# Peptides against a protein of PDB entry 3B8E: the designs that were tried, part 180

Target 1, 230 residues: chain A of PDB entry 3B8E
Amino acid sequence: PFLIFIIANIPLPLGTVTILCIDLGTDMVPAISLAYEQAESDIMKRQPRNPKTDKLVNEQLISMAYGQIGMIQALGGFFTYFVILAENGFLPIHLLGLRVNWDDRWINDVEDSYGQQWTYEQRKIVEFTCHTPFFVTIVVVQWADLVICKTRRNSVFQQGMKNKILIFGLFEETALAAFLSYCPGMGVALRMYPLKPTWWFCAFPYSLLIFVYDEVRKLIIRRRPGGWVE

## One batch from the design tools (peptide; made by RFdiffusion4, then SolubleMPNN)

Design b2_p24_8_s4 (from b2_p24_8, 21 letters changed)
Fold by OpenDDE base, seed 2:
Structure b2_p24_8_s4 (fold): chain B 230 residues (1-230), chain A 24 residues (1-24)
Amino acid sequence: as target 1 above (230 residues)
Amino acid sequence: EVEEIRQEALELLELARKLREEAL
């Protein structure tokens, strides 16, 4: 998020503290939950031909897969961000380079894509309105991520949902999202304004996309063992 | 001050990412 913020000079889509809550708070419990997931039977049965090289390859493949999933998560967040800003009159193209004027307290006549002028306070309200949906989008997408990361090769339907810790992690993550979204004072503390419940559904297409992506990936791995998609 | 907080937060994020990568 920050890299795109700097490169594109767009308004900040997600507050720094909120990002920290995602990375340190939201991601940790799920990561722990995944650590307790039962290894795939195939992973346990396959003796590495070369423990050093095969381990390195596997680590690289995992890193790449997580990187790809992370990119899809970011896309989901940015989609929600752009939708909210577009609904408030700021089209994505118009946001490019707007940051300097957006963040300037002395400019109270920033025009949207339709010529409406926005005060600094109004702009910040819209910006902070984006933070909560962005966060919630990441959480909802992480639901799919947690489910798919249970296995490397097998479908979720084959492995099942037997890990109670993972299920607990999903509920905890959801509860945290609800707390941050609706608890009084979060707007001041985290710059996260309350979110309409309907915005929770904005992330669902991306959760589905990740799910489909992973199932397709796993299908390819099963059909073409040793491919670059692993 | 805001920039300092931002920089500190970025460092923490990078640390968190590294820890996550090590945990996986």
Scores: peptide ipSAE 0.000, ipTM 0.216, DockQ to the pose 0.034
Fold by OpenDDE base, seed 3:
Structure b2_p24_8_s4 (fold): chain B 230 residues (1-230), chain A 24 residues (1-24)
Amino acid sequence: as target 1 above (230 residues)
Amino acid sequence: EVEEIRQEALELLELARKLREEAL
């Protein structure tokens, strides 16, 4: 999110503190939970055919899978961001290059896509209104990500939710999201304004997309064992 | 600054854990 903010010169979609809450709060416990996940019975029983090549291929495949999931997460967050800004009069095309004027506190006549002038304070309210739903979108998408990462080959329906630490991680990230979204003072402290409950549901299509994507991937792996899609 | 934010995040996590323990 921050990289796109710099490259596209758009208004900041997600605050730095919120990014840190994602990296440290929402990702850490789930990552630990995956380390304690019982190895799939089929993976540990097979010696690598070639330890040098198979390790490299597996690392590349894992990196690609996480990279793809991360891109889908970012797309979900940015979708929510662009929807909120569009509802407030700023179309996505108009946001490109707008950052310089957006962040200038001395410019109080920044025009939206419809010619309405926005003060610095009004612009910052809209910006901070985007931070919370972006964060919540990431958390909701991470639910699907964490569930799918439990297995390499087996469907979630086949292995089930056996890892109690993972369930704890899902609860913790959800509780953190609720706290940051609804606790008084977070708007001032973290630049995260309270979120309407309806915005929690905006991320569900992306969570479903990740879930379907992974189930299809796993289905392909099951049908073609030893393929490069592993 | 990153370490300070990390410490603050850890404190928030501990608070969230305490709130969970009180809710259970």
Scores: peptide ipSAE 0.000, ipTM 0.228, DockQ to the pose 0.066
Fold by OpenDDE base, seed 5:
Structure b2_p24_8_s4 (fold): chain B 230 residues (1-230), chain A 24 residues (1-24)
Amino acid sequence: as target 1 above (230 residues)
Amino acid sequence: EVEEIRQEALELLELARKLREEAL
């Protein structure tokens, strides 16, 4: 997210506080939960044909898969960001290069895509309105990510959701998202303004996309053992 | 260890808040 902010010179899509909440609040507990995940039944049954080569190939493929999932997460967050700004009159094309004027407190006549002028205060309210939905979008997308991380080859439907710690992690990150979104004073303290409940659903297509992507990947692996998608 | 990480996170959040307030 931050790289796109620099490259495109757009208004800040994700605040520093929000980034820290993701890194420490939403990623740490899930990572711990995965350490206690039950071993995949397929992993336990399969002896590696060549322990040296098969391990290296699998590590590379896993890294690539997680990289792709991370890209989908970022796309989900940016989608939510662009939708909110578009609803407030700022189309994505208009945001390119706008950051300098957007962040200048002395410019109170920044025009939106429809010619409406926005004061500095109004712009910052809209910017901060994007932070909470971006965070919530990442949390919702992480639900799918956490679920698919339970297995590498087997379908989630086959392995099931038996890890209580993972379920707790999902609950905790959701509760944190709700707290940050709706607790009084969070807008002032953390610059995370209240989120309309409807925005929780904005990320669902991306969560579904990750889920479908992983299930298809796993299906291909099962049908073509030793394939490049493993 | 988790509590230490939480405390460090809280401190970082406060620092981030201050930096953000200065940048605004």
Scores: peptide ipSAE 0.000, ipTM 0.233, DockQ to the pose 0.026
Fold by OpenDDE base, seed 4:
Structure b2_p24_8_s4 (fold): chain B 230 residues (1-230), chain A 24 residues (1-24)
Amino acid sequence: as target 1 above (230 residues)
Amino acid sequence: EVEEIRQEALELLELARKLREEAL
């Protein structure tokens, strides 16, 4: 998110504090939960792989898969960001290069895509209104990510949701997101203004996309054991 | 709506706590 902020010179879509909340608050517990995930039903049935070739290939494939999932997560966040700004009169094209004027406290007449002028305070309200939904979008997309990461080859439908710690992690992550989104004072402390409940649903298509992507990947792996996708 | 979601958040926290206790 920050890289796009710098490259495109758009208003800041996600604050540093919210990023830290993702890294420390939402990712850690689920990651620990995955360490306690029961072995995939087929792991113990796999013959020893060639340690030289298969390790490197597997690391690359895992890295690519996680990289792709991470890209989908980022796209989900940006989608929510652009939707909110568009609803407030700022079309995506208009946001390009706007950062300098957006962040200038002395410019109180920044125009939106429709010619409406926005004061610095008004702009910051809109910006901070984007922070919370962006964060929540990432959390919702992470639900799918965490669920799919429990298996390498088997479908989620085959493996099931047996890890109570993983389930706990999902609920804790969700509760944290709700707390940060709706607790009084978060707008001042974290620059995370409360959001409408409807914004939680903006991430669902991306969660579904990740889920479908992973299921298709796993299906390919199952059909072509030892293939380049494994 | 915000108050309803706050209440839901509290319920989720309670649920999370219960799940934690069951997971230990």
Scores: peptide ipSAE 0.012, ipTM 0.273, DockQ to the pose 0.673

## One batch from the design tools (peptide; made by RFdiffusion4, then SolubleMPNN)

Design b2_p25_1_s1 (from b2_p25_1, 22 letters changed)
Fold by OpenDDE base, seed 3:
Structure b2_p25_1_s1 (fold): chain B 230 residues (1-230), chain A 25 residues (1-25)
Amino acid sequence: as target 1 above (230 residues)
Amino acid sequence: SLVEELRERALKLLEEAEELIKKAE
């Protein structure tokens, strides 16, 4: 999210503190939980054929998996961001290159896509209004990501939710999202304004899509063991 | 462990970059 902010010069969709909350508060416990997940008997019992080459391949695969998950999360967050800004008069194409004027506190007549002038304070309110739903979107997408990542071949319905630490992590990230979204003072402290409860559902289609995608992927793996999709 | 280390380093770099941008404003 932050990289796109820099590259596209758009208004900041997600603040540093929010990123820290995602990485340290939301992702850490789930990541630890995966280390305690019971290994699938068919994959994890295989001895590495060549420790040097197999380690590199595994590290690359893990890196790619994290990269893909991060991209899906970012896409969901940016979708919510662009929807909110569009509803407030800023179309996505108009946001490109707008950051310089957007962040200038001395410019109080920045025009939206419809010619409406926005003061610095008004712009920052809209910006901070995007931070909370962006964060919530990431959390909702993470629900699906964490559930699908616990297994490589087995369906979630077959493996079940046996890892209590993973379940705890899901509740923790949800509680953190609720706290940051609704606790008084978060707008000043973390630049996260309160979110309407309806916005929690904006990310559900993305979570459903990745869940369906992973189930289909796993189904293919089960039907064709040793395929490239694995 | 290596992937987690790389992730942590990447996140730290992003935080530093954001702080620099805020200071440049």
Scores: peptide ipSAE 0.005, ipTM 0.247, DockQ to the pose 0.030; fails the geometry check
Fold by OpenDDE base, seed 2:
Structure b2_p25_1_s1 (fold): chain B 230 residues (1-230), chain A 25 residues (1-25)
Amino acid sequence: as target 1 above (230 residues)
Amino acid sequence: SLVEELRERALKLLEEAEELIKKAE
């Protein structure tokens, strides 16, 4: 998120402290749950022909999976960010290069895509309004990603929801998201303003799309083992 | 290790950027 913020010169979509909370807090239990499931599935399915090469391949595959999940989560967050800003009059194309004027306290007449002028305070309210739903979107996307990444080759429908650690992780991250979103003082401490319950559903179409995409990917992998789609 | 290194670098960049933003404010 921060790299895109710098490169695109858009308003900050997510506070750095909130990013730290995601990376160090919300992702920890899910990551552990995925590590346990992958270890269990890989140990059971592949007789280690060569333990050194197989460990390296597994570590690379795990690293790639975590990297891909992080990218998918970021995309979901940015989707929600752009939706909120678009609803407030700022189309994505208009946000490009706007950061300099957006963050300038002395400019109180920043125009949106429709010619409406926004004061610095109004802009910051909209910016901070994006932080909470961005975070919540990441959590909601994590639900899908964790369910999807439970197995690399098997469908969720085939593997089932047997991992109690995963289920616990999903509840924990959801509870944390609710706490950060609705606890008094989080707007000041984390620049996370209270979230309307409707915004929890903003990520669902995206999560569903990812779910369908990954199920299709897994079907292709099952039909064509060793293909480039892996 | 690469992902962790990238995360650490990203975190450092975030901290530096926050400091720059705080100084610019």
Scores: peptide ipSAE 0.007, ipTM 0.246, DockQ to the pose 0.027; fails the geometry check
Fold by OpenDDE base, seed 1:
Structure b2_p25_1_s1 (fold): chain B 230 residues (1-230), chain A 25 residues (1-25)
Amino acid sequence: as target 1 above (230 residues)
Amino acid sequence: SLVEELRERALKLLEEAEELIKKAE
């Protein structure tokens, strides 16, 4: 997300607070889940193969899968960002290179894609309105990760533990998202303005995408046991 | 050069997104 922000010079889609919340909240639970999965996989794959090599391969596969999921999450966040800005009159292409003028408090006549002029304060409200949905989108996308973990054909007991950790983590993330989205004063304090409840649904297609991605991955693994996709 | 390539790719994606948004409006 931050790379696209730098490269495209678009208005900041994700504030520092939201980034911090993602890093500390949103990414922590998946990381813990993956760590538990790795530990379980290491226990189960204790065939007499070189345990270091098998561990390294498994770590690489997990890291790659996590990276791919993270990319899909980022895409979901950006989709929500662009939809919100488009709804407010800023089409995606118009946002390119706009950041300099967008962030300049002395420019109060920045035009949207329809010729409407936006004051600095108005622009910042729209920007901060995007921060919350981006975060919420990531949280909603992570619900798919919970479902993915539930649908894995590992030990029901092991999955149950993972699911409990994930459920708790997702509950915390969702509660945090709700708090940041709807608590009065968060717009000023955290640069996260209240989110319309309808925007929670904007992430659902990407949650579905992650779900489909995982199912396809599982299908490939089933068809090619011992493949690199495991 | 890598940044410019990424920028060009991003631009193309944004153009496509804009077209989709315009069609949806």
Scores: peptide ipSAE 0.000, ipTM 0.204, DockQ to the pose 0.017
Fold by OpenDDE base, seed 4:
Structure b2_p25_1_s1 (fold): chain B 230 residues (1-230), chain A 25 residues (1-25)
Amino acid sequence: as target 1 above (230 residues)
Amino acid sequence: SLVEELRERALKLLEEAEELIKKAE
């Protein structure tokens, strides 16, 4: 998200505080939960054919898969960001290069895509309105990520939801998201304004996309054992 | 060059997103 912010020179879609909340709050408990995840039976039973090369290949493939999932997560957040800004009169194309004027407190007549002028304060309200939904979108997409990460080859439907710690992690993330979204004073303290409940659903298509992606990946692995997708 | 390529890709994505938003309205 931050890289796209720099490259596109758009208004900041996700605040530094929200990033810290993701890294420290939402990722830590799930990471612990994954450490206690019972290994998939086939992972433990499958000896590498070539221990030296297969380990490196597997690490690369896993890193690529998780990298792709991370990209989908970022896209989900940005989608929510662009939808909110568009609803407030800023079309995506208009946001390009707008950051300099957007962040300038002395410019109080920044025009939206429809010619409406926005004061600095108004712009910051809209910006901070985007922070919470972006964060929540990431959390919701992470639900799917966490669920799929517990399996390598087997379908989620085959493995089931047996890890109670993982389930706890999902609830913890959700509770944190709700706290940050609805607790009084978060708009001032964390630049996270209250979120309309409807925005929680904005991430669901991306969560579904991650599930579909992973199931397709696993299906390919099952059909082509030892293939490059494994 | 990489930054410019990424910027161009981002621009295309933004244009596509804008079109999708307009169609969804």
Scores: peptide ipSAE 0.000, ipTM 0.192, DockQ to the pose 0.018

Design b2_p25_1_s2 (from b2_p25_1, 22 letters changed)
Fold by OpenDDE base, seed 3:
Structure b2_p25_1_s2 (fold): chain B 230 residues (1-230), chain A 25 residues (1-25)
Amino acid sequence: as target 1 above (230 residues)
Amino acid sequence: KLVEELKERALKLLEKAEELIKQAE
């Protein structure tokens, strides 16, 4: 998310503190939980091949999986960001290159896509209104990602939810999202304004899409073991 | 290894965040 902010020079979609909460608060416990996940029954039956080559392949697969997950999370967050800004008069095309004027405290007449002038304070309110929904979107997408990542080939329905640490991680990230979204003073302290409960549901289509995509991927892997999709 | 890689990524993100906070200030 932050890389796109720098490259596109758009208004800040996600606050630095919120990024830290995602990386340290929401991703850490789930990532640890995956290390304690029981190996799939089919993996345990395979004789260890050459440990050097298998380790490199596994590290590449994990890196690609986390890279893909991170891209999908960013896309979900940016979708929510662009929807909120569009509802407030800023179309996506108009946001490109706007950061310089957006962050200038001395410019109080920044025009939106419809010619409405926005003061610095008004712009920052809209920016901070985007931070909370972006964070919540990432959390909801992470629910799907965490459940998906616990297995390589088995369906979630076949493997089940046996890892208590994973369940704890899902609870922790959800509780943190609720706390940051609704606790008084978070708008001043963390630049995260309160979120309407309806925005929690805006991320559900993305979560569902990820689930469907991964179940299809796993189905292909099960039907064609040793394919390039592994 | 995954935990170490995540820890390294988290530390790099923390450093970037601190730099950005300093620039915003």
Scores: peptide ipSAE 0.010, ipTM 0.297, DockQ to the pose 0.035
Fold by OpenDDE base, seed 2:
Structure b2_p25_1_s2 (fold): chain B 230 residues (1-230), chain A 25 residues (1-25)
Amino acid sequence: as target 1 above (230 residues)
Amino acid sequence: KLVEELKERALKLLEKAEELIKQAE
């Protein structure tokens, strides 16, 4: 998120403190849950090979899964960010290069895509309004991603949701998201303004799309092992 | 293989991104 902010010169989609809460707090339990599931799946699928090579492969697999989830989550968050800004009159193309004027306190007449002028205070309200939905979107997308990433090759429907740690992680993330979204003072402390319940559903189409995509991918991998899709 | 390569490249980009963020903070 921060790199895209710098490279694209767009308004800040997610506050630094909120990013830290995601990286250090929200992602911890899910990462642990995935590590346990991958370890269990790999133990079941692989005959005991050389423990050193198998451990290295598993660590690489966990790292790749975590990095992939993080990318998909970021994409989901940015989707929600662009939707909110578009609903407020700022189309994605118009946001490119707008940061300098957006963050300038002395410019109170920044025009949106429709010619409406926005004061600095109004712009910052919209910016901070994006932070909470961005975070919540990451959590909602993470639900799907964690379920999908449970196995690299098996369908969720085949393996089921037997991992109690994963289920607990999903509830913990949801509770944390609710706490950060609705607890008094979070707007000041974390620049996370209160979230309308409707924004919880903004990520659902994206989560569903990713779910369907990954199930199709897994199906193709199962039918054509060693294919180009791997 | 292509998806894995793309994932690896994306991961490297993310790692570089995180390093740049850490350096900028």
Scores: peptide ipSAE 0.012, ipTM 0.270, DockQ to the pose 0.022; fails the geometry check
Fold by OpenDDE base, seed 4:
Structure b2_p25_1_s2 (fold): chain B 230 residues (1-230), chain A 25 residues (1-25)
Amino acid sequence: as target 1 above (230 residues)
Amino acid sequence: KLVEELKERALKLLEKAEELIKQAE
């Protein structure tokens, strides 16, 4: 998110505080949950054919999978960001390079895509309105990530949701998202304005995409044992 | 290649979203 903000010179899609909340709040409990998860019985039972090469390949594949999931998460957040800004009159193309004028306190006549002028205060309200749904979008996408990370080869449908710690992590993330979104004063303290309930659903297509992607990946791994996707 | 494909798909989704927003409006 921050890299795209710098590269595209768009208004800040996600505040630093929300990033910290993701890193410290939403990622820790899931990471712990995964650490305590009993490895798939097949992973523990399958002796590496070559411990050195198979470990390296597995680490690379895991890293690639997590990298891909992280990219989909970021895309989900940006999608929500662009939708909100578009609903407020700022089309994505218009946001490119707008940061300099957007963040300038002395410019009170920044035009949207429709010629409406926005004061600095109005722009900041819209910006901060994007922070919360971006965060929530990441949380909702992380639900899918956590569910898919539970299994390496088996479908989620085969293993089921037996990990209580994982379930707890999902609830913790959701509770944190709800707290940050709806607690009075969060708009001032964290620059996270209250979120309309409808925005929680904006992330669902991306969660589904991640889920489908992982299931397809796992299906390929199962059909082509020893392939480069393993 | 997969990252590039995902980027392309994401860009297409963004374009479609923009079109849908324009049509809704």
Scores: peptide ipSAE 0.000, ipTM 0.199, DockQ to the pose 0.023
Fold by OpenDDE base, seed 1:
Structure b2_p25_1_s2 (fold): chain B 230 residues (1-230), chain A 25 residues (1-25)
Amino acid sequence: as target 1 above (230 residues)
Amino acid sequence: KLVEELKERALKLLEKAEELIKQAE
């Protein structure tokens, strides 16, 4: 998300606070889940024919899968960002290169896609209104990861422990998202304005995309055993 | 390739959303 912000020079889609909340909240639980999954996989795998190479390959596959999921999560966040800004009169094409004028406090006549002038304060309210939905979108997309982990037909018992950790983590993320979205004063303190409940649903298509992506990936892996479907 | 395809689909969805918004206003 931050890379697209730099490259496209769009208004900041995800604030520093939301980034920190993602890094500390939303990314930590998947990382812990993956660490437990690796530990359990290492216990259950018969002696790898070559422990070093097979471990490295498995770590690479997990890292790539996580990277791909992270990219889809970012796309979901950006979709929500663009939808919110579009509903406020800023079409995605108009946002390209707008950051310089957007962040300038002395420019109070930034026009939207419909010729409406926006003050600096109004623009910042809209920007901060995007931060919360972006974060919430990431959380909702991570629910798909939970479902994906549940649908992985590894041993039901191991899935149970992973599911408990993952459920707990997703609960914490969701609770944090709800707190940041609806607690009074968060707009001023954390630059996260209250989120309309309807925006929680904007992430669902992307959650479905992640689900479909993982099912397709699993299907390809099943059809091509030994194929590097990274 | 799949990520790129998903990006392309996401971009197409954004374009459609833009068109819908332009039609609604």
Scores: peptide ipSAE 0.000, ipTM 0.201, DockQ to the pose 0.023

